# Designs tried in a protein design run: peptides against a protein of PDB entry 4PN1. Part 1

No score or structure here was measured in a lab: all are predicted.

Target 1, 261 residues: chain A of PDB entry 4PN1
Amino acid sequence: KIEMNFLNKPIVPDTTKVISNFLTHYLITEPVEHVEIEAKLGTLIDLETQNRFEFPVMNETILNPEFNLRTRFESDMTASEHKYLNEFLNQAFRDSQKPGRLPFAYKHTKQVDLFYETEDNSRDKIRVSKNQSDNQVLACVKKRRVADLFLYCPNDAFDIRISISDELPVSMPSGNQQPSLTRLKDRVGYVHQEIKIDLTKTTQNDPVYDTTERHELEVEFGNIADLRDRAQKAKDGMEAPLFRRVQLFMDNVRILRREHS
Positions, changes and structure headers below are counted from each chain's first letter, unless a header gives other numbers.
Peptide ipSAE is a variant of ipSAE made for these designs: the mean of its two directions, with the distance scale d0 fixed at 1.0 Angstrom where the peptide's residues are scored. Compare it only between designs on the same protein; published cut-offs may not carry over.
The geometry check fails a fold that doesn't show the stated peptide or that is severely misdrawn somewhere.

## One batch from the design tools (peptide; made by RFdiffusion4, then SolubleMPNN; aimed at target 1 V18 F22 H25; its pose is not in this set)

Design b1_p12_5_s2
Fold by OpenDDE base, seed 5:
Structure b1_p12_5_s2 (fold): chain B 261 residues (1-261), chain A 12 residues (1-12)
Amino acid sequence: as target 1 above (261 residues)
Amino acid sequence: SSWLKEAEEELK
């Protein structure tokens, strides 16, 4: 006979617990009403060297937010890396359509994001998202970044930023207002077990700078209500459902960040 | 971070 361990019971990785606590805080303790929870692939950059930061660790490590590490997170990747991930996900999509698997859903979206200044000149701008094909308004929101959790992943192609955001629905800007910024987004979305994986090409026309293109991959919890329910159960002493969902989320993230072009 | 502080308190 083979057993899992000397208790013959599953154990929860510490990473799962830490992330679960992080999520529970903003889901339950200080709940963000219109919460968006996503992980972005990117690079922790040392502000001094402008290279990837090198922490004295040998594996995936959640960084303590209480420390000023003098880093920035760059969520951009090369076009080739992005293309590779797209191809990888396309294959994963195809494989998931086979009998005995849970299938991916796929969606391709092209949208325009228009950013407007607020009357109070707050840092948070109003974002109006429109479908590029028919100009249908998809959303009008003020997105506020609430919290970040960073994972340094020395063995992988990318580091991870898990972000909590509040995406507050707001009224459309007045018709006389002009957008301060326009951003084109070409997004390929994959959904598996209510985990959303988005590959996004963002084009931004800057009047001063040449057109910039950014390539991002984000992994998002697609069912916030379920996640909130799991978090509540965790607060009530039943942690397993939350841990399982966080583990699933992180495993997907881990798969993606290991991929190299 | 409030969440970290609270988590630490709960672990005591």
Scores: peptide ipSAE 0.044, ipTM 0.609, DockQ to the pose 0.459
OpenDDE base, seeds 1, 2, 3, 4: peptide ipSAE 0.034, 0.057, 0.044, 0.037; ipTM 0.547, 0.628, 0.598, 0.577; seeds 1, 2 fail the geometry check

## One batch from the design tools (peptide; made by RFdiffusion4, then SolubleMPNN; aimed at target 1 F67; its pose is not in this set)

Design b1_p14_7_s1
Fold by OpenDDE base, seed 4:
Structure b1_p14_7_s1 (fold): chain B 261 residues (1-261), chain A 14 residues (1-14)
Amino acid sequence: as target 1 above (261 residues)
Amino acid sequence: SELFEELEKLLEES
């Protein structure tokens, strides 16, 4: 007979606990009403060296936000890396359609994001998202970054930023207002067990600067209500459901960040 | 992208 450990009970990794606590804070303790929780793949860059951040650790490490490490996070990757991930996810999608598996859902969207300045000239811009095909308004929101949690992943192709954002639905800007920025987004979305994985190519045309293209991969909790419920249960003393959901999320992130061309 | 379209094509054919 084999047991899990000397207690014969599941043990929760520290990473799961730390992230769970982080999420619980912004779901329950100081709740963000229209919360978006996503992880982006990218690179922690040392501002002094302009190279990838180096930290004396040998595995996935959550960086303490209380310390200024003089880093920035670049939520971008090369076209080659992005292409590889696309191929990888396409294969994962195909494999998930087989009997006995939980299938991915897939959606390809092309949208334009129009950014507008707010009347109060706040840093937060209003984003109007429209479908490129029919110009239908998909969303009009004011997104505010609330908090970040960074994972340094020395053994993987990418570092991770987990972000808490508030996506407040707002009224459309006045018809006379011109967008300050326009971005074209070509996005493929994969959904598995209510976790969203998005590959996005963003094209930005700047009249002064050359056209820039960004390649992003993000993983998002697709069922915030469920997550909030789990977080509430955790606050009430039953942590297991939250831990399981966070573990699932992080395992998906770990799979993705290990893949590279 | 070509890869995006490829999967869409597969879905349409299924």
Scores: peptide ipSAE 0.034, ipTM 0.687, DockQ to the pose 0.011
OpenDDE base, seeds 1, 2, 3, 5: peptide ipSAE 0.029, 0.030, 0.018, 0.009; ipTM 0.686, 0.686, 0.529, 0.494

## One batch from the design tools (peptide; made by RFdiffusion4, then SolubleMPNN; aimed at target 1 V18; its pose is not in this set)

Design b1_p16_4_s3
Fold by OpenDDE base, seed 1:
Structure b1_p16_4_s3 (fold): chain B 261 residues (1-261), chain A 16 residues (1-16)
Amino acid sequence: as target 1 above (261 residues)
Amino acid sequence: SDFEKKFSELIEEMLK
């Protein structure tokens, strides 16, 4: 007989605890009403060198937000990397359809995002999302980034930004308003155990610059209500359900950030 | 580019 450890009880990685506490704060303590929680793959860039940030650690490390490390996060990857991840996820999708597995759900969407300035000159723009196929409005929201948590991953192809956002549903802009920015999004979405994985190609036509295309991969908690319930339980002294959910989320992120062409 | 033209056309249609 083998035991897990000398207590024969599960031990929670420190990373899981830190992230769980971070999420709990914005789910329960200072709750964001229309919260979106996602992790994006990208690169921490050193503002001084304009190269990938280097930190004296040897594994996945949550950066302390109290310290200004003079970095920026680029939520982008090469077309080749994006293609590789797409192929990887397609294979994972196929494998999950086999008996005995929990299946992925798959959805391909093409939409246009129209950004409008607010009357109060708020930094937060109104985003109207429409389906490219039928021009139907999918959403009209004012999105605000509330908080970020950065993970430096020296052994992997990508670093991670976990973001808390507030997506407030708002009324459609007046017919007299013109969008300040328009973006096309081609999104391939995978859902497994209520964790959403999206590969997105974003195209923006800049009048000054050539059309730019970005390739993003994001992992999102698909069931916020459940997550909030778990966070509340954690506040009440039962942390295990939250830890398990965060662990699942992070394991999916870890799988993805290790994959590269 | 052809792509840019198509993009502009699509945007125009989406804004109608």
Scores: peptide ipSAE 0.018, ipTM 0.485, DockQ to the pose 0.011
OpenDDE base, seeds 2, 3, 4, 5: peptide ipSAE 0.000, 0.008, 0.006, 0.000; ipTM 0.319, 0.325, 0.348, 0.225; seed 5 fails the geometry check

## One batch from the design tools (peptide; made by RFdiffusion4, then SolubleMPNN; aimed at target 1 E66; its pose is not in this set)

Design b1_p18_1_s2
Fold by OpenDDE base, seed 3:
Structure b1_p18_1_s2 (fold): chain B 261 residues (1-261), chain A 18 residues (1-18)
Amino acid sequence: as target 1 above (261 residues)
Amino acid sequence: SEEVERFLENLKRYFASQ
């Protein structure tokens, strides 16, 4: 007979507790109304060296936001890394369709994002998203970044930024307004157990800088209502449902950040 | 930031209650 430990009960990793509390803060304590919660793969860059950040730790580490470590986060990867991850996820999708597994859902979207200045000249721009094929409006929102939590991952190809954002639905800009910025997005989306994994290629025409292309991978909580319910239960003393959901989310992130060509 | 401070305080309270 084998047992998990001397209590023969599951234990919760400290990372899961820290992230769960971070999410609970912005779901329940100081609630964000139209909350988006995502993790992006990228690189923590040391501002002094312009190389990947080096910190005296040997494993996945949540950085304390109280301290200015003189870093920036670059949410980008090479085209080859992005292609490899796409192939990896395609294989995972195929494997999940087999008997006895929970299947992925798959969606490929191509959209145009148009950014407009607000009438009040606020810092946050209005984003109008349209489908490239039929020009139908998909969304019109004003997005505000609320908080970030950074994970330094010295053993993996990528570091992680977990972000809390507020996506406020707003009215369409006036017909006489011109967009200040236009972006093309080619997105391949995978959903497994209500966790969204998106591979996005973004193309932007800059008048000063020639056409720039960005390759991003993001992991998002697909059911915010359920997550908020779990967070409320955690506040009421039942933490297990929230811990389980956060653990699932982070395990998916950990799988992805370890894969590279 | 003020928001970061509130989060950190919440975090400290959480672990103190464990």
Scores: peptide ipSAE 0.017, ipTM 0.377, DockQ to the pose 0.083
OpenDDE base, seeds 1, 2, 4, 5: peptide ipSAE 0.000, 0.008, 0.014, 0.007; ipTM 0.295, 0.362, 0.331, 0.334

Design b1_p18_2_s3
Fold by OpenDDE base, seed 3:
Structure b1_p18_2_s3 (fold): chain B 261 residues (1-261), chain A 18 residues (1-18)
Amino acid sequence: as target 1 above (261 residues)
Amino acid sequence: MEELLELAKKIEQWIKSL
């Protein structure tokens, strides 16, 4: 007979604890009111070499935000990588419709995002999102990035940025104001167990580079109220519900970052 | 191999219990 360890009990991965504490801070300790929590696939770039960051670790590693590592994060991928992930998720969607599985939900959205400067000339712009087909207003928000947590993933195609944002609903800009930036977004969205997975193609006009296209994959917590409840329970001494939700989220991220053509 | 499979199932059950 064999055992898991000298206690013969499972243990919680350290990564799960670190991320759970990070989320708890911005959910409970210093709560963000209209919080959005997402992970983006991309690449950590070393500012000195302009190549992918190299750190003396051999697996998934959360970078300490207290240290300046002289890096930037590029939340982009190639069109071929993006297409492959889309096909992969489509297959996962189909498989989830089979008996005995929990099904994905699917949504395809094409929208136009219009960005406006604020009256106070703050860094945060107002974003008006409209449906591309009927010009119906979908949202008008002011988004502020509050915090980032970076995961260096040397064995996978992508590194990860987990972001905490405040997405505040605001009134429409005055009719006299022109947008400073316009973007077209083609998004395919998948939802499984309240975890949202979005593949987004963004197109914008650039005065120097003409039309630029960006390909992104993001994973988001779809039920913030539930997550906040779990975080509160964790602060009260019951950590298991939060750990389970974070583990689910991270397992989905890990699946996606390992897939490549 | 059966013992390893049993442990894997036990771990899976624990994860689901969280």
Scores: peptide ipSAE 0.006, ipTM 0.271, DockQ to the pose 0.025
OpenDDE base, seeds 1, 2, 4, 5: peptide ipSAE 0.000, 0.000, 0.000, 0.000; ipTM 0.273, 0.190, 0.289, 0.183

Design b1_p18_7_s1
Fold by OpenDDE base, seed 2:
Structure b1_p18_7_s1 (fold): chain B 261 residues (1-261), chain A 18 residues (1-18)
Amino acid sequence: as target 1 above (261 residues)
Amino acid sequence: LKKEQEELAKKLEKLAYA
């Protein structure tokens, strides 16, 4: 018989605790009403060198948000990397359909996002999302970035940004208002155990800089109500359900950030 | 839903790249 350790009890990794506490803060302590919680793959860039940030650590490390490290996060990858991840996830999808596995769900969406200025000259723009094929309105929201948590991953292809956002539903802009920005999004979405994984190709036309294309991979908590319930339980002293959910989320993120051609 | 997903697995779409 093998035991896990000398106490024969599960040990929660410190990373899991830190992330769980971060989430609990914005789910329970200072609750965001229409919360979106996602991790994006990308690169921490050192503003001084314009290269990938180098920190004196040898493994996955959560950066302390209280310190200005003079970094920016580039939520992008090459088309080749993005294509590879698409193929990887397609294979994972196929493998999950086999007997004895929990299957992925899959959805391909093409949408146009129209950004409008607010009448109150708010910094946040109204985003109207429409289906590209039939112009059906999918959503009209005002998205506010609330907080970020950055993970430096020196051994992997990508660093991670975990973001808390507030997606407030708002009324449609007036019919006479023109969008200030238009983005085309081609998104393939995979869902496994209520964790959503999206590959998104975004095309944006800029009159000055021509057409730009961005390739993003994001991992999102697909069941916020359940996550909020788990966070409340954690706040009440029962942390295990939250830790398990965060661990699952992070394991999926870790798989993706390690995968490369 | 499962059958639909299995059928979709055979026709998995990829992102369009330039």
Scores: peptide ipSAE 0.094, ipTM 0.782, DockQ to the pose 0.013
OpenDDE base, seeds 1, 3, 4, 5: peptide ipSAE 0.037, 0.067, 0.032, 0.022; ipTM 0.695, 0.746, 0.689, 0.508

Design b1_p18_8_s4
Fold by OpenDDE base, seed 5:
Structure b1_p18_8_s4 (fold): chain B 261 residues (1-261), chain A 18 residues (1-18)
Amino acid sequence: as target 1 above (261 residues)
Amino acid sequence: MEKFKKEFSELIEEMLKK
């Protein structure tokens, strides 16, 4: 018989605590009403060298927002990397259907995002998402980025950006308005234990990255109400449920960022 | 790199200002 440690009790990594506190702030302390919490795989780029950021650490490290590190985050990957991850997730899906496992759910969606200027000419645009097959409206929202937390992952293929966003439902724009931007999205979505994993191909002209097609992988908390409840419990002194949920989320992210073609 | 210990709320405020 073996034990976890000399107390034979689970211990919470500091990374989990830091992320949990970050989430608790935007769930409870200064609550975002229509919060979306996602992690994107990508690369931290050094603005001076235009190469991947180098920092004198040997493992996964949360970057302190206090410091200006002169970096940008590129949430993209190659087509081959994206394909590999798709195949990897397909296999994981199949394996999860076996007896004794919790199954994945799977969804394939092709949608068009139409962006409209607001009447007040605010910074945030209205996004109307429609299903490409029948033009059914899937969503009409104003999305505002609230905060980012960056993880530098020197041993893995990708770095991580955890983002807090406010996705406010709004009324449809007037029929006379033309979209300022159109985005085509091909999304393959996997859900396991209410953690959403999305592989997305986006067709859009990006002057910054000089690409017409982007390949992204996102991991999202699929049950915000439950997460908010866990965060509230943490504020009330019961931290374990929140830590377990954040650990699950991060372990899924860690699995994915280690995979490479 | 020199860092100063701050409360998390202060770090959040700094993050939001960027």
Scores: peptide ipSAE 0.005, ipTM 0.335, DockQ to the pose 0.076
OpenDDE base, seeds 1, 2, 3, 4: peptide ipSAE 0.000, 0.000, 0.000, 0.005; ipTM 0.255, 0.260, 0.321, 0.331

## One batch from the design tools (peptide; made by RFdiffusion4, then SolubleMPNN; aimed at target 1 N64 F67; its pose is not in this set)

Design b1_p20_5_s2
Fold by OpenDDE base, seed 5:
Structure b1_p20_5_s2 (fold): chain B 261 residues (1-261), chain A 20 residues (1-20)
Amino acid sequence: as target 1 above (261 residues)
Amino acid sequence: SEKLKKEQEELKKKLEELVK
């Protein structure tokens, strides 16, 4: 007979606790009203070397935001890596349709994002999203990045940025206003147990990036209301539901960042 | 560089058509 440990109880990983606390802060303590919570795969770049950041750790590590590490995060991958992940997720989708499994949902979307400057000259731009096929307006929002949490993953092809954003619905910009930036998005979305996984090919003329095309993978909490409820329970002393949900999210992220061509 | 420039110009045209 064997037991899990000397208490014979499951132990919550420290990473789960740290992330859970981070989320609880922006869900409950200082609540973001229209919160979006997503993880992006990418690379932490050392601004001094312009290479991938190196830290004296040997495994997945959450970086302390209180320290200025002089890094930037590049949320991009090669076309081949993106294709591989697409094929991987397609297979996962197919396998999930089998009896005894919880099925993925799948959606392919093509949209145009139009970015407009605000009248108050705020840093945040208004994003109007339209369907490419019929130009139907899908959303008009002002997105504000509230906080980031970075995970350095030395053993994997990608590092992770978990972002808290506020997507405030706003009125359409004036018809006379021209967009400052236009972006085409080709997105393949997978949803499993209310965790959303998006593969996005973005085409834009961006003066900041010397590239016209970007390949991104995002993992998002698909049920914010449930997550907020779990966070409230955690604040009230019942942490298990939140920990389970964060663990699920992180396991999905871990699966994806380990896959590479 | 020349290839990128051409691609950017083509993209610009495509984007302009979509915005109109």
Scores: peptide ipSAE 0.026, ipTM 0.402, DockQ to the pose 0.012
OpenDDE base, seeds 1, 2, 3, 4: peptide ipSAE 0.000, 0.016, 0.022, 0.017; ipTM 0.206, 0.493, 0.532, 0.523

## One batch from the design tools (peptide; made by RFdiffusion4, then SolubleMPNN; aimed at target 1 V18 H25 N64 E66; its pose is not in this set)

Design b1_p22_7_s1
Fold by OpenDDE base, seed 1:
Structure b1_p22_7_s1 (fold): chain B 261 residues (1-261), chain A 22 residues (1-22)
Amino acid sequence: as target 1 above (261 residues)
Amino acid sequence: SSFFKEALEEIEKEKKELEELE
């Protein structure tokens, strides 16, 4: 017979606790009404060197937001890396359809995002999303970035940004208003146990720099109501359900950031 | 079953498109 430890009880990694507390703050303590919670793969870049940030740690670590490390986060990868991850997820999708497994759902979406300035000249823009095929409006929102949590991952190809955003539904801009920016999105989405994994190719026309393409991978909590319920229970002293959900989310992120060609 | 077949068809289409871009 084996035991987990000398108490024979589960122990929660500190990373899970820190992230859980971060999420609880914006779900319960200072609740964001239309909250979106996602993790993006990318690179922490040192503003001084313009290279990947170097921190004196040997494993995954959450950076303290109270310290200005003079870094920026680039949520981009090469086309080859993006292709590899797509192939990896396709195989995971196929394997999950086998008996005894929980299956992935799959969706391919092509949309155009139109960004409009607000009447109050706020930094936040109105985003109108339309289907590329029939030009039907899918959403009209004002997205506000609320908070970020950065994970430096020295042993992996990518660092991680966990973002809290508020996506407020708003009315359509006036017919006379022209978009300040247009962005095309080609998104392949995978859903497993209500965790969304999206591979996105973004094309943007810039008057100065011509057409640019970005390749992004994001992992999102697909059931915010459930997550909020778990966070509330955590505030009430029952932390296990929240920890389990955060652990699941982070394990998926960890799998993806370790994959490379 | 129908969903799975449709998904596989889309996956194969995307693979072909990716190969053409390289």
Scores: peptide ipSAE 0.020, ipTM 0.435, DockQ to the pose 0.011
OpenDDE base, seeds 2, 3, 4, 5: peptide ipSAE 0.008, 0.015, 0.011, 0.016; ipTM 0.287, 0.424, 0.293, 0.418; seed 2 fails the geometry check

## One batch from the design tools (peptide; made by RFdiffusion4, then SolubleMPNN; aimed at target 1 V18 N64 E66; its pose is not in this set)

Design b1_p23_2_s1
Fold by OpenDDE base, seed 2:
Structure b1_p23_2_s1 (fold): chain B 261 residues (1-261), chain A 23 residues (1-23)
Amino acid sequence: as target 1 above (261 residues)
Amino acid sequence: SELEKLLEEERKQLEESLQKKVE
């Protein structure tokens, strides 16, 4: 017989533990009420060189947020990279429809996001989301970025930012207010085992700046209630369910970040 | 399937869009 290791028991990768602890903090310890947890593919850029950050590690590494590495994260990719990922996910979708597999769900959405300044001039803006087709209001929220965890991935095409956000439902801005920013979002969404994978083409119209276009890929936990339950169990001493869910999430992220044309 | 057709159409549209940017 072949055994897993000398204990013949599964072990948890350190990355899984670190991320699990990070999530548990904002799910349970200091709970974010309307939490969104997502990973974005992008590039860690060294502010000094304006090139991709270089760190003396040889594999996926969670950066310690206590250290100022003078980096920024760019969540953009090229159109060709975005296209490749779209094709890759389309194939994954098709393959998942085969017998014996768990199928992907697919959704294509087009929305416009209008951003409004708050009365208190806070950094957080009010976002009104509407369907592009009929301008029906989908949501009105104030999104607050709570925390970030960065993964440097020297062997892959992309680095990763895992973000914790609070999306607070708020009242619609007054009719006399004008949007400070408008974003058109063309989003292709894939869902597998309640993990959401979104490819988004964003066109941003800024009254002051020129129109910009971005191509983003994000991976999100689609069942926060379940995740919170798992995190609570972890706090209570049963960590396995949380570890398994985080492992699933990270494996999906890992698959995506290493794909390139 | 209908979903596969939608995916294929989306792919074609994306390719066309990318081609226009290159031209």
Scores: peptide ipSAE 0.020, ipTM 0.539, DockQ to the pose 0.011
OpenDDE base, seeds 1, 3, 4, 5: peptide ipSAE 0.015, 0.006, 0.008, 0.007; ipTM 0.368, 0.331, 0.327, 0.360; seed 5 fails the geometry check

Design b1_p23_2_s2
Fold by OpenDDE base, seed 1:
Structure b1_p23_2_s2 (fold): chain B 261 residues (1-261), chain A 23 residues (1-23)
Amino acid sequence: as target 1 above (261 residues)
Amino acid sequence: SELEKLLEEIQKQLEESLAAKVA
C-alpha cells in the first residue's frame, strides 16, 4: 500500500495558496463588482535589455508585486506559435468528444472593438464591441485593470500574467463622438469545465506602423459566481473548493505554456 | 456523422482565422 505522504492527506502547492489568496482579496475582501479574471500567455521583458527577463530562479515563480523589477509584459506570440496552439487545442477538443470524457465547447467570433475617450478624460476608455458581420452592439463597457500577478516561467515558452479587471457596463457614447482606436478581433474559444481558453488575432491601425497584428492566448474563469462562492467558503475556513478550482485553472495554463512549435 | 461535420466546420473556421487578415 502506498500513501501520499506521512499524513496520508493531500497537500496544497504554495503557488495555489498564493494565487487563491490573491483572488480572494478581489472577490471577497475588496470585491470587484463586474470582475473578469484571466491569465495571458506572453513574455516578461527586461526594460534595460529589451530581452526576456532573467531572474535567479529555476521554476515557475510568482513575482512579488512590491518590487519594481523594471519589466513589462508583452501579451503576444508569433503567428507560428499561435497556429501551433490552435492545432493543439483542436486535437484536445477532438479527444474530449470521445466517450468517457468531458467535452469541450467551441465558438468562433469576429468582433470590432471601438474605444472612446470619456468626458472626464479618465485613463479608462469606453469600449463598444460590435459583431463584424452585422454591426450589432454586443457590449459597452468601461474596463479597468485592478491588479496583476506575474508568473516567471523559465522552463516554458511563455510567462504568465494573471489579471483582475472590472468591466463596468456604461451607456453608449454620443453619436457625435469618434472612436480614438479601433480593433478587429478574430477569436476562437474553447470551454472545458467552465474554464475559457481563447485564441485571439487582433488587427489594429497604428498611426506609425499602419496595421499591426497581435496573437494572444488567454485563459479565463468562466463561472465567476461559482468562484466567488468558493472564495467566500475559503474566507470562512473551508479552503479546499477554492484550491481545487485554482489548481484546475493553473494546470490548464501550465499545459498551454509548455506547448511550443 | 454530426460530430464529423462539426469537426470539419471547426477546422475550416480555424484555418480561415489563421490564414486571413482580420483587417
Scores: peptide ipSAE 0.021, ipTM 0.467, DockQ to the pose 0.012
OpenDDE base, seeds 2, 3, 4, 5: peptide ipSAE 0.000, 0.018, 0.000, 0.019; ipTM 0.283, 0.464, 0.237, 0.420; seeds 3, 5 fail the geometry check

Design b1_p23_2_s4
Fold by OpenDDE base, seed 2:
Structure b1_p23_2_s4 (fold): chain B 261 residues (1-261), chain A 23 residues (1-23)
Amino acid sequence: as target 1 above (261 residues)
Amino acid sequence: SELEKLLKEEQEELEKRLEELVK
């Protein structure tokens, strides 16, 4: 007979606990009403060197937000990396359609995001999202970044930023107001077990600056209500459902951040 | 505990899946 350890009891990885606690705070303790929780693949950049951050660790490490490590996070990747991930996910999609598997869902969306200044001149802008094909309004929200958790991943192609955002639905800006910024988004979305994986190509036109293109991969919790329920259960002493969901989320993230051309 | 039971079941399932993939 084989036992899992000298106590023969399951052990929760510390990473899972830390992330779970982070999520629980913004789901339950100080709840964000219209919360979005996503992980972005990117690179932690050392502000001093302008190169990828180097930390004296050998594996996935959650950075303590209380320490200023002089870093910034760049959520952009190369077009080739983005293409590779798209091909990888396409294959994963195909494989998941086979008998005995849980299938991916797939959606391709093209939208335009119009950003408007608020009347109170707050830092948060109003975003109006429209479908590019028919110009129908998809959403009008004020998005606020609430918190970030950074994972340094020295063995992988990408580092990770887990972000808590508040997407507050708001009324449309006044008809005479002009957008301060316009972004085109070409998004390919994959959903597996209510975990959303989005590949997004963003084009931004600036009248003063050159057109910029960004390639992003995002992993998002697709069922916030369920996640909040799990977090509440965790606060009530039953942590397993939350830990399992966080583990699933992070495993998907880990798979993706290891892939490179 | 119920927590330990659930975690054990999850780990066992993951282990089985891993074994199947390695074979």
Scores: peptide ipSAE 0.012, ipTM 0.413, DockQ to the pose 0.022
OpenDDE base, seeds 1, 3, 4, 5: peptide ipSAE 0.011, 0.007, 0.006, 0.006; ipTM 0.392, 0.392, 0.335, 0.308; seed 4 fails the geometry check

